Peptides against a protein of PDB entry 2YKT. Designs and how they scored, part 83

Target 1, 231 residues: chain A of PDB entry 2YKT
Amino acid sequence: SRSEEMHRLTENVYKTIMEQFNPSLRNFIAMGKNYEKALAGVTYAAKGYFDALVKMGELASESQGSKELGDVLFQMAEVHRQIQNQLEEMLKSFHNELLTQLEQKVELDSRYLSAALKKYQTEQRSKGDALDKCQAELKKLRKKSQGSKNPQKYSDKELQYIDAISNKQGELENYVSDGYKTALTEERRRFCFLVEKQCAVAKNSAAYHSKGKELLAQKLPLWQQACADPS

## One batch from the design tools (peptide; made by RFdiffusion4, then SolubleMPNN)

Design b2_p9_6_s3 (from b2_p9_6, 3 letters changed)
Fold by OpenDDE base, seed 5:
Structure b2_p9_6_s3 (fold): chain B 231 residues (1-231), chain A 9 residues (1-9)
Amino acid sequence: as target 1 above (231 residues)
Amino acid sequence: SLPPRVDWS
């Protein structure tokens, strides 16, 4: 029946959230933590590299013929420091505003969704059982009427059951339909949350990239000319 | 009763 099909669809939405979305989200969070760790590792490794570059700049500054190149090397290291500061700010936001919030919500979601599905199933079954009962009673009444010498005796009661069945059928269909809409809304709001949080991350990431681009665009022409100018 | 609705908004 239409109601049974819609019921199966409704259950499948809840099951998809609990069995596919939530586990996938947990994996997403785990991959995010790995990504964060890797970026932190890059920051640390870069510090060592540019500290070594500063050392080369110090040596240049101590030379008689390459003093100005020392300043260039120091500037390169300083620009890197500023870029890495922006990266650290992005990582803080990434951790606090995305990963932590997703982790908290996904852990709470299992209990809620399980209870919501159970409530829906219980009420759907209750309405279905009530409908089945009325249908069964009507069938019994019709059998009794067919075997009776006075079938008209049961006509009013038959009409009452027909009306009751129609009403219960409508109620069941409406309930299942509303349940399906509710389930789809629950699914959509979770994806929307993810999208919105990713937008925030994207804004912070854009700030990082913009700062790096700006600093390098400003300084790179100067650095490229440094060796062409004799001291 | 249902647990409190998780705020995904």
Scores: peptide ipSAE 0.398, ipTM 0.916, DockQ to the pose 0.780
Fold by OpenDDE base, seed 3:
Structure b2_p9_6_s3 (fold): chain B 231 residues (1-231), chain A 9 residues (1-9)
Amino acid sequence: as target 1 above (231 residues)
Amino acid sequence: SLPPRVDWS
């Protein structure tokens, strides 16, 4: 029946969220943590490299013929420091605004969805059973009427059952329809949340890349001329 | 009773 098909669709939406979306989201969070760890590793390794560059700058500053190149090397290290600060801000936001929130929500979501599905199934079955009972009673009444010498005695009661069946059928269809809409809305909200949080990540990432581009664009021409302009 | 709804919006 139409109601039965819609019921199956509703259950499948909940099952898809619980069995496909949530596990995939947990994996997404795990991959995010790995990505964060790798970027932190890059930060640490870069610090060692640019600290060594500062040492080269110190040696240049101590020389008689390359003093000005010492300042250039120090500026290169300073620009790196500023870019690194921007990266740390991005990582902090990535952790606090995306990973932590997703982890908390996905943990709570399993219990919520299980309970919501169970409640829907219980109520759907209850309404279905009530409808089946009325249909069965109508069949019994019709059999009794066909075997009776006075079938007119049962006509009013038959009409009452027909009306009850019609009302219960409508209620069941409406309930299942609302259930399906609710399930689809729950699914959509989860995807929308992910999209919105990824937009925030993208904005922070853009700020990091923009800051790096601006700082390097400002200084690179000066650094490129340092050796060509002996003084 | 249902547990509290998780806010995804």
Scores: peptide ipSAE 0.401, ipTM 0.916, DockQ to the pose 0.752
Fold by OpenDDE base, seed 2:
Structure b2_p9_6_s3 (fold): chain B 231 residues (1-231), chain A 9 residues (1-9)
Amino acid sequence: as target 1 above (231 residues)
Amino acid sequence: SLPPRVDWS
């Protein structure tokens, strides 16, 4: 029946969120944490590299013929420091605004969705059972009427059951339909949240990339000219 | 009763 099919669809939406979306989201969070750690590792490794570059700059500054190149090397290291600071800010946002929030929500969501599905199932079954009971009673009444010497005695009751069945059928259909819409909305909300949070991450990432581009665009011509100029 | 609805919006 239409109601049975829609009921199955409704259950499948909840099950898909619980069994596919949420586990996948947990994995996404885990992969995000790994990504964060890797980027932090890059930052640390880069620090060592550019600290060593500073040392080279110090040596240049102590030389008689390459003193100005010391300043260039210092500038290179400083620009890197600024870029890395921006990266760290992006990472903080990535952790606090995306990963932490997703982790908290997905944990709460498992319990919520399970309860929501159970509530829906219970109410759906209750309405279905009430309908079935009414249909069964009507059948019994009709059998009794056919065997009776006065069938008109049961006419009013028959009409009452017919009306009740119609109302209960409509109520069940509406309930299941609303349930399906609600379930789809719940699913969409979760995807939308993910998209919106990824947009925030993208914005912060763009700031990091822009800062790097600006700083390097400003300084690179100067650095490229440094060796062409006499000391 | 249901647990509090998770805010995904």
Scores: peptide ipSAE 0.406, ipTM 0.917, DockQ to the pose 0.768
Fold by OpenDDE base, seed 1:
Structure b2_p9_6_s3 (fold): chain B 231 residues (1-231), chain A 9 residues (1-9)
Amino acid sequence: as target 1 above (231 residues)
Amino acid sequence: SLPPRVDWS
């Protein structure tokens, strides 16, 4: 029936969220944590490299013929430090605004969705059973009427059952329809949340890249001419 | 009773 098919669709939406979306989201969070750790590792490794560059700058500053190149090397290290600071800010946002929130929500969601589905199933079954009961009673009444010498005696009661069945059928259809719409909305909200949080990550990433580009664009011409113009 | 609805945005 129409209501039965829609009921199956509704259950499938909830099951898809619980059995496909949520586990995939947990994996996404895990991969995000790995990515965060790797980027933190890059920051640490970069610190060592540019600290070593500063050491080279110190040696240049101590020389008689390359003193000005010491300043260049120091500037190179400083620009990198500023870029890395921007990366650290991005990582902090990535952790606090994306990973932590997703982890908290997905954990709570499992319990909520399970209960919501069970409640829907229970109510749907209750309405279905009530409908089936009325249909069964009508069938029994019709059998009695057919075997009776006075079938008109049962006509009013038959009409009452027909009306009750119609009303219960409509109620069931409306309930299942609303349930389906609710389930689809729940699914969409979860995807929308993910998209919106990823947009925030993208904005932070763009800021990091822009800062780096600006700093390097400002200094690179100066660094490139340093050896050609010893003064 | 249902647990509180999770706020997805």
Scores: peptide ipSAE 0.404, ipTM 0.916, DockQ to the pose 0.756; fails the geometry check

Design b2_p9_6_s4 (from b2_p9_6, 3 letters changed)
Fold by OpenDDE base, seed 1:
Structure b2_p9_6_s4 (fold): chain B 231 residues (1-231), chain A 9 residues (1-9)
Amino acid sequence: as target 1 above (231 residues)
Amino acid sequence: SLPPKVDWS
């Protein structure tokens, strides 16, 4: 029946969220944490490298013939510091706006969805059973009427059962339909949340890349000519 | 009763 098909579809949506989406999201979070850790490692290693560059700049500044190159090396390190600050802001957003929120929600979501599905199944079954019972009673009534010397005695009851069956069928169909819409909305909401949070991360990532590009584009020509200038 | 609804909005 239409209601049975839609019921199966509804259950499949919940099952897909619980068995496919949520595990995949947990994996996504885990991969995100790994990525964050790797970037933190890069950040730390980069700090050491550019601190060493500053030391080279200090030595240049102490020299008689390379003083101006000391300033260049300091500028290079400073630009890196500014770029690194933008990266740190991106990482904070990545952690706080995406990973933490997803982790909290996905942890709670399995229990919620399981309960929601069970509630839906229980109510759907209850309505289905009530409909089946009413249909069975109508069949019994019709059998009695066919064997009766006075079939008209059962006409009013037959009409009542027909009306009851129609109403119960409609209620079941509406309930399952609403259940399906609800399930699809639940699924969509989760994807939308992921997209929105990823957009926030993307904005911060764009800011990082733009700042780096801007700073380097501004200074690189100056640095490139530094060795060509007479001391 | 259902667990608290997870807010995905």
Scores: peptide ipSAE 0.355, ipTM 0.903, DockQ to the pose 0.780
Fold by OpenDDE base, seed 2:
Structure b2_p9_6_s4 (fold): chain B 231 residues (1-231), chain A 9 residues (1-9)
Amino acid sequence: as target 1 above (231 residues)
Amino acid sequence: SLPPKVDWS
């Protein structure tokens, strides 16, 4: 029946969220944490490299013929520090605004969705059973009427069951239809949340990239000329 | 009773 088909579709939406979306989201969070850790590792390694560059700048500053190149090397290290600060801010946002929030929600969501599905199933079954009962009673009444010397005795009761069946059928169809719309909305909200949070991360990432581009664009021409004009 | 609805908004 139409109601049975829509019921199966509704259950499948909840099942897909619980068995496909949520596990995949947990994996996404895990991969995000791994990515964050790797970027933190890059930060640490870069610090060591540019600290060593500062040391080279100190040596240049102590020389008689390369003193001005010391300032250039210091500037290179400083620009890196500023770029790195932007990266750290991006990572904090990545952790706090995406990963932590997703982790909290996905943990709560398993319990919520299981209970929501169970509630839907219980109510759907209750309405279905009530409909089946009315149909069965109508069938019994018709059998009694066929065997009776006065079938008209049962006519009013037959009409009552027909009306009850019609009402219960409509109620069941509406309930399942609303259930399906609700389930699809729940699924869409989860994807929308992921998209929106990823957009926030992308915005912060863009700030990191723009800062790096700006700083390097400003200084790189100056650094490239440093050896052309010896002091 | 249902657990609190998770806010995905």
Scores: peptide ipSAE 0.360, ipTM 0.906, DockQ to the pose 0.782
Fold by OpenDDE base, seed 3:
Structure b2_p9_6_s4 (fold): chain B 231 residues (1-231), chain A 9 residues (1-9)
Amino acid sequence: as target 1 above (231 residues)
Amino acid sequence: SLPPKVDWS
């Protein structure tokens, strides 16, 4: 029946969220944590490299013939520091605005979805059973009427059961239809949330990249000319 | 009682 097919579709939406979406989202969060850790590792390693560059700048500043190159090397290290600060801000946002929120929601979601599905199944079955009962009673009434010497005695009751069956069928169909729409809305909300949070991450990432580009574009021409000046 | 609805908004 149409109602049975729609019921199956509704259950499949909930199952897809619980069995496919939620596990995949957990994996996404895990991969995000790994990515965060790797970027933190890059930050730490970069600090060591540019600290060593500062040391080279100090040596240049102590020399008689390369003093001005010391300032250039210090500027290179300072620009890196500023870029790194922007990266750290991006990472904080990535952690707090995406990973933490997703982790909290996905943990709560399993319990919520299981309960929501169970509630839907219980009510759907209740309405289905009530319909089946009315259909069975109508069938019994018709058998009695066919065997009776006075069939007109059962005519009013037959009409009442027909009306009841029609109403219950309509109620069941509406309930299942609403259930399906609700399930699809729940699925869509999860994807929309992911998209919106990823947009926030993308904005923060763009700010990091733009800051780096601006700082380097400003200074790089100056650094490139430093060795052309006769000392 | 249903657990609280997870807010995905």
Scores: peptide ipSAE 0.352, ipTM 0.901, DockQ to the pose 0.802
Fold by OpenDDE base, seed 5:
Structure b2_p9_6_s4 (fold): chain B 231 residues (1-231), chain A 9 residues (1-9)
Amino acid sequence: as target 1 above (231 residues)
Amino acid sequence: SLPPKVDWS
């Protein structure tokens, strides 16, 4: 029936969230933590590289013919330091605004969704059972009427059951329909949350990239000219 | 009773 199909669809939405979305979200969080760790590793490794570059700048500054190139090398290292500071701010936001919040929500969600599904199933079954009972009673009444010498005696009661069945059928259909809409809304809300948090991360990432681009655009022409001017 | 609704907003 239409009601049964809608019921199946409703259950499938809840099952999809619990069995597909939530596990996938946990994996997403895990991959995010790995990405964070890798970026932190890049920052650390870059520090070592640019510290070594500073050492080369010191040597240039000590030379008789390359003193000005020492300043260039120091500037290169300093620009990198500023870029890395922006990366650290982005990573902090990535951790606090995305990963931590998603982790908190997904841990609470299993209990909530399980209970919500169970409540829906219980109420759906209750309404279905009540409908089935009325249908069964009507069938019994009709059998009794057909075997009676006075079928007219049961006519009013038959009409009452027909009305009750119609009302219960309508209530069941409405309940299942509302249940389906609710389930879809629950699913959409979770995706929307992910999108919104990812937007915040994207804004912070854009700030990091913008700052790096700005700093390099300002300095790179100067650095490129440094060797063209003999001392 | 149902556990508290998880706020995904």
Scores: peptide ipSAE 0.352, ipTM 0.903, DockQ to the pose 0.822

Design b2_p9_7_s1 (from b2_p9_7, 4 letters changed)
Fold by OpenDDE base, seed 2:
Structure b2_p9_7_s1 (fold): chain B 231 residues (1-231), chain A 9 residues (1-9)
Amino acid sequence: as target 1 above (231 residues)
Amino acid sequence: EPENPWEPE
């Protein structure tokens, strides 16, 4: 029946969220944490490299013929420090605004979805059973009427059951339809949240890239000229 | 009933 098909669709939405979306989201979070850790590792490794560059700058500053190149090397290290600071800020945002929030939600969602699905199923079954009962009673009444010498005696009761069946059928269809819309809304809400949080991360990432581009664009021409213009 | 963790604030 139409209501049964819609019911199956509704249950499938909840099952898809619980069995496909949530596990995939947990994996997404795990991959995000790995990505964060790798980027933190890059930051740490870069610090060592540019600290060593500073030491080279110190040596240049102590030289008689390359003193000005010491300043260039210091500037290179400083620009890198600023870029790395921006990266760290981006990573904090990535952790706090995306990963932590998703983790909290996905961990709570299993209990919520189970309860929501159970509530829907219980009410759907209750309405379905009430409809079935009414249909069965009408069938019994009709059989009794057919065997009676006075079928008109049961006419009013038959009309009552027909009306009740119609009302219960309509109620069941509406309930299941609303249930399906609700389930689809729940699914969409989860994807929308992910998209919105990913947009926030993208904005922070853009800020990191912009800062790096700006700093390097400002200084790189000066650094490129340094060897051609000895003091 | 459990609260919907994805409910908009």
Scores: peptide ipSAE 0.394, ipTM 0.902, DockQ to the pose 0.961
Fold by OpenDDE base, seed 3:
Structure b2_p9_7_s1 (fold): chain B 231 residues (1-231), chain A 9 residues (1-9)
Amino acid sequence: as target 1 above (231 residues)
Amino acid sequence: EPENPWEPE
């Protein structure tokens, strides 16, 4: 029946969230943590590299013929420091605004979804059972009427059952339909949250990239000409 | 009943 099919669809939405979405989201969070760790590793390794560059700048500053190149090397290291600061801010946002929030939600969701599904199933079954009962009673009444010497005696009661069945069928269909819409809304909300949080992360990432681009664009021409004019 | 963890705060 239409109601039975819609019921199956509703249950499948909840099951898909619990069995597919949530496990996949847990994996997504895990991959995010790995990515964060790798970026932190890059930051640390870069610090060592540019600290060594500063040392080269110090040596240049102590030389007789390369003093100005010392300043260039220091500027290169400073620009790197500023870029790394932006990266750190991006990583904090990535961790706090995306990963932590998703982790909290996914851990709580199993209990919520289980309860929501059970509530829906209980009410759906209750309405279905009531409908089945009325249908069974009508069938019994019709059998009794066929064997009766006065079938007209049961006509009013038959009409009452027909009306009751029609009403209960409509109620069941409406309930299941609403249940399906609710389930789809729950699914969509989860994806929308993910999209919105990724947008926030993307904005912070853009700030990091823009800062790097701007700083390098400003300084690189100066650095490129530094060796052309020996002091 | 458990609260919906995905409901907007």
Scores: peptide ipSAE 0.393, ipTM 0.901, DockQ to the pose 0.887
Fold by OpenDDE base, seed 1:
Structure b2_p9_7_s1 (fold): chain B 231 residues (1-231), chain A 9 residues (1-9)
Amino acid sequence: as target 1 above (231 residues)
Amino acid sequence: EPENPWEPE
């Protein structure tokens, strides 16, 4: 029946969220944590490299013929520090606005979805059973009427069951339809949340890249000419 | 009943 098909679709939505979406989201969070850790590692390694560059700048500043190049090397290291600060801000946002929030939600979602599905199933079954009961009673009544010497005795009761069946069938169909819409809304809400949080991370990432580009574009011409100007 | 964790705060 239409209601049975819609019921199966509804259950499948909840099943897909529980068995496909949530496990995949947990994996996504885990991969995000790994990515964050790797970026932190890059940050640390970069610090060591540019600290060593500062040391080269110190040596230039102590030289007789390359003193001005020391300032250039210091500027290079300083620009790197500023770029690194932007990266750290991006990473904080990545952790706090995406990973932490997703982790909290996915951890709680199993209990919620189980309860929601159970509630739906219980009510759907209750309505279905009530419908089946009325249909069974109507069938029994019709059998009695066919065997009776006075079939008209059961006419009013037959009409009552027919009306009850029609009403209960409509209620069941509406309930299952609403249940399906609710389930789809739940699924969409989860994806929308992911998209929105990922957009926030993307904005912060764009800011990092923009700042780096601006700083380097400003200073690079100055650094490139430093060796052409004999002191 | 448990609260929906995906509801907007």
Scores: peptide ipSAE 0.387, ipTM 0.899, DockQ to the pose 0.880
Fold by OpenDDE base, seed 5:
Structure b2_p9_7_s1 (fold): chain B 231 residues (1-231), chain A 9 residues (1-9)
Amino acid sequence: as target 1 above (231 residues)
Amino acid sequence: EPENPWEPE
């Protein structure tokens, strides 16, 4: 029946979220944590490199003929420090706004979805059983009427059962239909949340890259001229 | 009933 088909579809949506989406999301979070850790490693390694560059700048500043180049090397290291600070801010946002929130949601979702599905199934079954019972009673009544010397005695009761069946059928169909819409909304909400959070990550990443480009574009011409114009 | 973790605040 239409109601049975839609019921199966509803259950399949919940099943897909629980068995496909949530495990995949857990993996996504794990991969995100790994990515964050790797970027933190890059940050640490970069610090060592640019600290060493500062040391080269100190040596230049102590020289008789290359003092001005010391300032250039210090500026290079400082620009890197600023770029690195932007990266760290982006990583903090990535952790706090994306990973932590997703982790909290996915951890709670199994219990929620199980309860939601169970509630739906219980109510769906209750309505279905009530309909089946009414149909069975009508069938029994019709059988009694066919064997009776006065079938007209049962006519009003038969009409009542027919009306009750119609109403219960409609109620069941509406309930299952609403259940399906609810399930689809639950699924969509999860994907939308992921998309929105990824958009935030993308914006933060763009800001990081833009800041780096701006800082380097401002200073690079000066640095390129430093050797050509000895003081 | 457990709260829906994906409901908007």
Scores: peptide ipSAE 0.391, ipTM 0.900, DockQ to the pose 0.949

